# Peptides against a protein of PDB entry 3ESW: the designs that were tried, part 90

Target 1, 322 residues: chain A of PDB entry 3ESW
Amino acid sequence: NNIDFDSIAKMLLIKYKDFILSKFKKAAPVENIRFQNLVHTNQFAQGVLGQSQHLCTVYDNPSWHSIVLETLDLDLIYKNVDKEFAKDGHAEGENIYTDYLVKELLRYFKQDFFKWCNKPDCNHCGQNTSENMTPLGSQGPNGEESKFNCGTVEIYKCNRCGNITRFPRYNDPIKLLETRKGRCGEWCNLFTLILKSFGLDVRYVWNREDHVWCEYFSNFLNRWVHVDSCEQSFDQPYIYSINWNKKMSYCIAFGKDGVVDVSKRYILQNELPRDQIKEEDLKFLCQFITKRLRYSLNDDEIYQLACRDEQEQIELIRGKTQ

## One batch from the design tools (peptide; made by RFdiffusion4, then SolubleMPNN)

Design b2_p16_8_s2 (from b2_p16_8, 7 letters changed)
Fold by OpenDDE base, seed 1:
Structure b2_p16_8_s2 (fold): chain B 322 residues (1-322), chain A 16 residues (1-16)
Amino acid sequence: as target 1 above (322 residues)
Amino acid sequence: SKELIELALKLLEKMK
């Protein structure tokens, strides 16, 4: 019996594609009930849903992309990328160019463009006066600050001149192109938009233990790559658990095409109790939201994304992210 | 199963 292995392989691939596509069909009534009950009864689930409603879509704004590209020094950026690519990139192929671009954007953002702000400078005394600033607390935004999606304003008094300086915590990334300062939240927010403005596949990663960063999908490496703008870090997912000895419980990635628990990529040691939600319920929640985000995609797009998702899941289980 | 998916992905890579 000449087993036509090619015919069997083709039939298996067709059946597999159909099986994968069947998982992305409209949710059954029982799944909708489970989802509704979960988000109404579990605070962590409600938080993940709320974040997904914003973070998965907010950066897909063509007007914002144009403003970003008009604001950045593109001539400097591409000059540096071309210089590094000319040294080593030709041996590795064209797909490595985007990795050089992301590395240069990390350098440019941290060194030339944005500033870390633990305390603001005094508005009266000028630059390099943050050492003289005493925190008085936080309050709601005024009428001007409210125009830029500001929920909280930190208030500081200058010990030298006695004047009050306001540090609004803006969530509008376009306002951050003007202010060019912040902490991990502002850094990650604007840097996510910057990467998206270059047409890259990017996710926003939320860590429950008060840190945030990005992931970039590298076509050269054919995987999601850790990117931290605060640290100027590329492909170093171990920095939190190993270098910082940080204790962590959850890392959730938010992108236009899905929500993914990426905790296994970053939590390598010192794992905190994962007691906020049942593991089965978190898996269900992320899959349910991902399914909703893909409702408008065609069968081929759904299949390609599902194959990428499966490759990532295999990677996460094997612990192969160095 | 995870193994079936790995097999399918390997098959997809060979078809490119």
Scores: peptide ipSAE 0.017, ipTM 0.559, DockQ to the pose 0.120
Fold by OpenDDE base, seed 4:
Structure b2_p16_8_s2 (fold): chain B 322 residues (1-322), chain A 16 residues (1-16)
Amino acid sequence: as target 1 above (322 residues)
Amino acid sequence: SKELIELALKLLEKMK
């Protein structure tokens, strides 16, 4: 009896697709109760939810994309991309071009566009006076600063002139296009928007141990790729654990299509206790939020994303990001 | 689900 393996494979794929799609149906009442209880009782879960409500959708703003593209030196960027792409002998239209684009955007952003700000310059003494600045603490935004989604303002006193300089920590990435300075938060925020403005699939990665970076989905590599604008780093997820010897507990990726615990990609050694939430509850939380983000998608989109999720989970389990 | 994928992949490999 010639087992029609093709027919069986097709039937299995259909059943598998249906099974996957069934998981993305509207949440059952019991799942909603579990979710509500989790976010009300666990501070870490509440934090992840709060971040997801912002980070998963904020960068999907066409008006912001236009402003970004108008602000960047696109001629320089594409000239450099084309130059590096041509050196490696790639044909036009290859998916690898986007990897070259992201690498150039990393270069451009760090070297030409944005500035690291450990301390601000003194508003009175002018440029290159940050060495004279003493931190006095932080306060809430004033009326002007509050217009740009400012949560905190760092206050500095100049040791030379005695004047106070404010360093508002703006969360509005459009304001960051003007200020062109910040720390890891501002860098990652604006760089995430920049990557999104080129139509790329991007996630914002939050590390509990006070760092943030991006992931870009490379169509060429067919995986999520580590991208750190502060470090001008592409596909170097090991830099934190290995190069910095950083101790970490959680890395959570936030994108339009889901929330994913990506800790296994970045925490290669010196793992801190994961005691903020039960592993099962974190997995449930991320899946629940992801499911909500996908409610408006069609069955084919849901299935494709689910396949991508599964590939990523396999990658994370196998440790193949080295 | 992993078993089904492994089975599907095995089936796809056998179809090659």
Scores: peptide ipSAE 0.016, ipTM 0.540, DockQ to the pose 0.096; fails the geometry check
Fold by OpenDDE base, seed 5:
Structure b2_p16_8_s2 (fold): chain B 322 residues (1-322), chain A 16 residues (1-16)
Amino acid sequence: as target 1 above (322 residues)
Amino acid sequence: SKELIELALKLLEKMK
């Protein structure tokens, strides 16, 4: 008798629904105590919590989504998506359209919209003058720069005209729609908002070793997909460890529905010591924050997200993202 | 699917 493994799997998933719902309702008093002790005693845990309080919610702003959609050349974007979809997408179904959209947004953002800014152009000499700029250091924002969530301003002197040019490191993504330049932080910040503005499930991935990128949940691939706006990269999680030979210790993904340690997806070689927190405490922390983010969700939403979480954990264990 | 079976097995492990 061929064991109907699919029927068994479905039955097990149904039975697990009640178990999931029981876990996501409220934190036990013991869990709250453990959480409080962890964030008060471990600096890395406090940092993860602090980032979650910002990154998990800041992009869920309908007003910002409208401003983004009004700013982008939607006609060009959809024209290009439709063109690529017409070639291959009809054979794979409608869900693949979103993958084409994300790929076009990567292209559009890097090629047509945003610029890498290692050094700013001289405000006096004009465009393509960054080569003449010498860094003088960083300072706090002025009164105007402070309006746009600016933590630091890099100061440059032009070797040609001697004038000072300020490069504010804006954290307001709406200001970045105007400035249209930055480094990995500005790129990832604005691009995360752009993806969110199209109604996509997106996570912000923080790497401890000074890089940031996105993940998009592909309904076609039924998994989280690596997305790096700086690199115009889609589904290339190996790029850092293999192509860059980057040494890394932690990659943490922040989304509206959870915080996840995604280090196993990206750290394929040259792993740095994971000595900032105990592995069991990091796992607990991410689960606890995720639980809090889901308190307002209904039973069906909790169940669907829990199934996605388990699927992702299987993928991370098996290295299927390689 | 193989993925569904694997998910079911993982869920069973967590229920223990």
Scores: peptide ipSAE 0.030, ipTM 0.575, DockQ to the pose 0.567; fails the geometry check
Fold by OpenDDE base, seed 3:
Structure b2_p16_8_s2 (fold): chain B 322 residues (1-322), chain A 16 residues (1-16)
Amino acid sequence: as target 1 above (322 residues)
Amino acid sequence: SKELIELALKLLEKMK
């Protein structure tokens, strides 16, 4: 009896698809009640929901993608990608090209495009004057700054000329294409948009302990890959816990297709107490939001994404980035 | 269930 393993495999996949699709059906009334109760009673859950309402959809803007692509030196970027891709040959397949693209975008963004702003330069004294800047505190945005989703403005006084320089903390990534400066928030915000503008599957990763970065889904590696624009880092999820010895409690990834607790990828040591929400409630919350984000998708899309989710969950449990 | 999922995923990878 030749066990037709292929037939068994196909049957298993069909049954698995049906099982997955059953889970992604419209939420039952009991799940809606649980969700509503959770977000109304748990501040962390409310925060995750609030972030998901913005971060999961804001970057899916075709007009912004066009503006990004018009602003970047695409000729330089693709020249460098093609050059690096050609060195390694075609042996690893065409899907590796996107990994080279992301690596070049990391290089280009950090080296050629964007600037870290610990302190702004003095608007009066000009470039390389940040050393002369003294922080005076933060203020609300003025009428002009408010046009660009500015939540706060850091105020600095120049020790040399005495003039005030404003450093608006813009949340509008299109404004960041003009300003070309910021901290981890501005870097991650704009870089997330940049990656999305190349048609990549990208997530924004929020860490509760005041850092943010990206993940992109590598078709070559068949997994989510850590990407930090500030560090020019590709596939180095350990840099925070190991290299920085950073203490962390939560890392939550926000993408168009889902919200995922990715803490296990990044919190390798120095774990802080996860006391903001019950683990079961966080899992439920992320799954519930993910389910809502997928309501408009067809059965095949839902199935493919669910398979990817399960692969990621297996990876996160095993702790082995293969 | 985990083993079945892993098997299903391996099979899915082979079908691509």
Scores: peptide ipSAE 0.016, ipTM 0.572, DockQ to the pose 0.146

Design b2_p16_8_s3 (from b2_p16_8, 9 letters changed)
Fold by OpenDDE base, seed 4:
Structure b2_p16_8_s3 (fold): chain B 322 residues (1-322), chain A 16 residues (1-16)
Amino acid sequence: as target 1 above (322 residues)
Amino acid sequence: SDELIQLALQYKKLME
């Protein structure tokens, strides 16, 4: 009896697809109750939900993408990408071209476009005067600053001229295209939008211990790749735990298609206590939010994303990011 | 069944 292995394989794939799709159906009433109770009783869960409501969708703005592409020196960027791509002997049309693009965007952003701001320059004294600036503290935004989703304003006094300089911490990435300066928050925010503007699959990674970065889904590598605009870093998830010896507890990735605990990718040593939420509750929370983000997708899209998720989970368990 | 899913996953790994 020639077992038709192909027929069995097809049947198994159909059943598997149906099973996966069943997980992404509308949440059961019990799941909704669990979710509501969790976000109302656990502050960390509430924070993750709040971030997801913003970070998962804010960058999917075609108008913003157009503004970004009009602002960047695309001729320079593509010239450099083409140069490096040709140097390594790759043929046109290979998926690896996008990796070269992301690497050039990292270079361009750090070297040519955006500036790190420990302290602002004095508005009166001009450029290269940050050394003369003394922090006075932080305050709320004024009426003008509030137009650009500003949460806090750092206040500095110039030791030379005595004038006050305001450093608004803008969360509007379009305003950041104008100001072209900030710290890790501003860098990651604008750089996430930049990557999205090129049609890339991008996630915003939040670390509880005051750092943020991106992940880009490489079609060439067929995985999520660490991207840090501040460090001009591509595929170096170890830099925080190993190079910085940073202690960390949680890293959560926020994307249009899901929320994922990516702590295992980045927390390689010096793990802090994960005491903010039960592990099962965090897993449930991320899955529940992810399910909601996919409600409008068709069955094929849901299945493709579920396959990607499974591959990522295997990667995170195996520690084979290298 | 969980068994069929495990089999499908094993088969998928064999076909990749």
Scores: peptide ipSAE 0.020, ipTM 0.493, DockQ to the pose 0.128
Fold by OpenDDE base, seed 3:
Parts: sequence; C-alpha cells; structure tokens
Structure b2_p16_8_s3 (fold): chain B 322 residues (1-322), chain A 16 residues (1-16)
Amino acid sequence: as target 1 above (322 residues)
Amino acid sequence: SDELIQLALQYKKLME
C-alpha cells in the first residue's frame, strides 16, 4: 500500500489549521484571569502591555504615511533602488526589490536625512557648535514642546555664549520629520514609521538594556530581518552581542499583528539574567496580546500569520537563519 | 502531536 504522503500531509495541514484557529478563538475566562493577574502583579508584564498598546498600532496611520512619503526624496530613493535592482538582473525575482528598498532607506536615512544628536548645536552660535555644549540636566516640556508628545527635555549651556539650548526628546514621529535629529529612540521611532509608510510589515524591537531597532518581514528571505537605522544595518542581528559585546536580557518585538520575544535572535552571548518574569508567563503574555491583536482577522489571515509565527519560532530555536 | 504539526509545517514550506 503506497502511503499517499501527499494525502496525509494535506490531512495534517487541515488538522493543523483547525488546531491553530482554535487557539485564536476568544480567550477563555481562565486565560483572561491569568492575564489580568499577570499584568497587575508583574511590573515587566505591565510594561510590555503598556508598550504594546502604543507600539503595535501607532504606526498604522495612513495620514502619517502620506506625510512621510511627501517629505522623503522618493525620486532619489527609487532611482537608487532601481539602480541596485537592475544590477541583480532580476535573477532573484521581484521580491528582492523590497530588500533593496529597505537597504536604500537605511542609507538615505543615515546619510541624507537624519542626524545623530549626542549634544545639540547652540541655538545662538549655529551649526557644528555641539562641542561647546555642557549638559545642565533634564526637565519637563514647555507648552510648545508638549504639543509633540515630549516627555523630557535635555538642557544644555553653551560654553562660548552662555545661552541655553533645549533638546526636546520628542515621541511624535511627525515632529521628527522636521527636527531631523535624535538618538536611538528618535531614530527607531521615525524609521519604523518610514518603513510602515512603504507598506512593509514592520516591528519595533525594544531592548531592556537601553537600545531599540526595527525588524521588517522580507518576502524574499521569507523571515523577519534585523534593521537598525542608527547603524545602517541590514540583517546583522549579531552586532549588539558580538560587535558591541553588549549584555542583554530581553528583546521584545512589537507589531500590528503580534508581540514576540525575539531575544534569541539578538542575545548570542553575554546574556543577563532573565529574572523580570517567568519564561512561561512571558510566553503566555506575548501570545495573549498577539491573540487580541488578531481578533478582527479572518481564518485565512490568522492561519497565514500563525504559520509565519511557527517558522519564526523554529528559526529562533535552531539559531539557523535559513 | 507536536511532531505531526512540525511535519505539516515542513510540508507547507515545501509546497510554498
């Protein structure tokens, strides 16, 4: 009896689909109780929930996407992408175009568009005066700064002219299109919006040890790809642990379709204690939030995303970028 | 079983 492996595989896929869909049904009362207890009793869980409420949805704003696309030099960007894509000779298919786009956006953003701001220039003395700036501390935003979701303002005094310069830490990414400067937070915030504005699947990655970056889903590579705008880095998840020798405990990715612990992608060595939450509780939390984010999706969308999730989990366990 | 699910996933990947 020739085992019809294709028939068995199809049957298994149907059963698997049904099983997956069953997991994404409305949460049982016991799961809701567990979730509520977890976020009320565990500060880290509360933090993850709070971040998810903002980061998972804030970038899905069509008005912001339009403003971004109107602000960027799209002619230059697409000219450069087309040039690099033409060099590939279409050998890898059309899906590689998006990878070239993201690489160009990284280049454009770092080299042509945005500036790293360790210290601001003096508002009175003008450009290239940051060397003369002494930090005085931080304070709350003024009335104007508060219009742009500013939580903190760094204050600097110019050693040359004695004037005070304010460096507001804006969280409004549209304001960052104007200011064109910041640190890792501002870079990642605006760059996440930029990638989203091109219709890409993007996640914001929060690292507990004071860094943030992006991931985008490459259709060409068929996986989530590390993207760091500060470093102009594409698919180099090892840069933190290996190149920087950074010690890290948690990396959490926040996207419209889910929250995922991606620590295994980035924490390759120098792992700090993961003592903020039980591993099973973190897994439950991420799955529960992800389930909520998918409540409005149809069965086919849920199934496709679940398949993507499983592939990512396999990747993270095996440590092999396929 | 988790094994059957993995087989199904592998099969799907081969069919994609």
Scores: peptide ipSAE 0.021, ipTM 0.577, DockQ to the pose 0.150; fails the geometry check
Fold by OpenDDE base, seed 5:
Structure b2_p16_8_s3 (fold): chain B 322 residues (1-322), chain A 16 residues (1-16)
Amino acid sequence: as target 1 above (322 residues)
Amino acid sequence: SDELIQLALQYKKLME
């Protein structure tokens, strides 16, 4: 019984391609109605939609990419990447170079470029004065701060000189290239743009429980890889649930080509109730938004992305990254 | 259908 496994596999691939292409056709009227009803009746769904409208497209800005590349010390970055690649990367093939690049960008960003800002330094007293700062609360941006997509400004008083220091929470990543400080939001925002500026496939991961990070699609590993700029972490999805003992309910990844519930990758223990939306409705929502993001893609692009999607779903079910 | 898709994906991965 010479089962021609190759022939069977080829047949299955053809059928799979046809099946995928059929799924990514224009949404049926019934799906549009379901989507509209869901986002109008469910606050969590509306939030996911709102986030997708921003996060899926904002980083696809060639002008921003140019500014980033002009701002970073590319000579240092590539020198370090080349050094690490020369040690053992040649044995693994050229695709591993991007993994080394992301690892160096994590190092460079945390160690050389950006700073964590729990409290700002006093504008009057100068550097290393954050210990003297007392929070007074938050307010809206002034006219200057408003130019840089700022929704909130944290206000601090210096215990030493009594002066007020403003810490605007800028959402403009180009402004963050200047300020070079922030918390998880600013870190993830700018770092997402940095990765995009190198032509990488990147997703922004939103966690409902007040954290954010990235995922990078590694061509070497052929999967989405956890990337946290704050932690200088590469491929450590367990750090939140296990190391931090963080309780979480939802992790949603936002990329140019899709929105994906990645909760299974990161929520390994201490799961909070997933009561914000029905699981079927969340699945539908993510698929519907993903479908819309891919409307302009050709059949080959749709097929390749769908293969990645299915591989990721298999990975998430099997818990391979756990 | 899901099993067939999984098989196809496994084969594709093997051929890459």
Scores: peptide ipSAE 0.017, ipTM 0.569, DockQ to the pose 0.145
Fold by OpenDDE base, seed 1:
Structure b2_p16_8_s3 (fold): chain B 322 residues (1-322), chain A 16 residues (1-16)
Amino acid sequence: as target 1 above (322 residues)
Amino acid sequence: SDELIQLALQYKKLME
């Protein structure tokens, strides 16, 4: 019997597609019960769910994208991107242009647009007076600050003039376009929105050990790429574990299409105990949330995303992110 | 079966 290998291959592909699609069907009652029990009994799981409810969707706002694009110096950005792209003689194809765009946005954001704020300048004494500022503690927002999703305000006293300066920790990224200063939280929040405003596939990465950054899906590299606005870093996932010698336990990526444990990409050494949740339960949680985020997608979209997810998982297992 | 899925993946990779 001449085995029709082409027919068998087609049948296998159909069965595989059907199998993948079956995983993204509505959750069974038993899975819903498991999910509810997990988020009610495990604080880490509840935290991941809470973050997903915000971070997975908040940046998909067309009005915000328009405001961002109107605020940035697009002429300068594209001039620099075009200049760098021209050096490669187009040998790498059109897809590399987006990598140059992200690299320029990193440069522009850190060098021209946003500022790191360890301590604020004194409102009375003016610029470069942060050295004279003494922290007094934190308090809730006032009536004006509360308009911009502010949970905490840091209070500082000037040692020179004695006046009080407030540093509100705004979570509204549109307000950050005005203030143009902050720490890793404000940097990552606004930079995530900036990347999204250019139509890019972006994830917000939360590290349990008090750092946050982005991932960008590069069509040129055909993978998720580490992006840290604070460090002006592109494709350097090793900087935390190796360069900083940072100890870490969890890195979770939040995007419109899913929630993914990306710890293996960034935790290369000095791994802290992963004792906040069982590994199987974390895997289940991320898959369950991802499934919910994809409920409105068609079968082809689900299949394409599932294929991308599989390639990422293979990459993470093989340690090819370096 | 898991084996059939692996074969499908191998085939997909060859067709890319």
Scores: peptide ipSAE 0.019, ipTM 0.513, DockQ to the pose 0.152

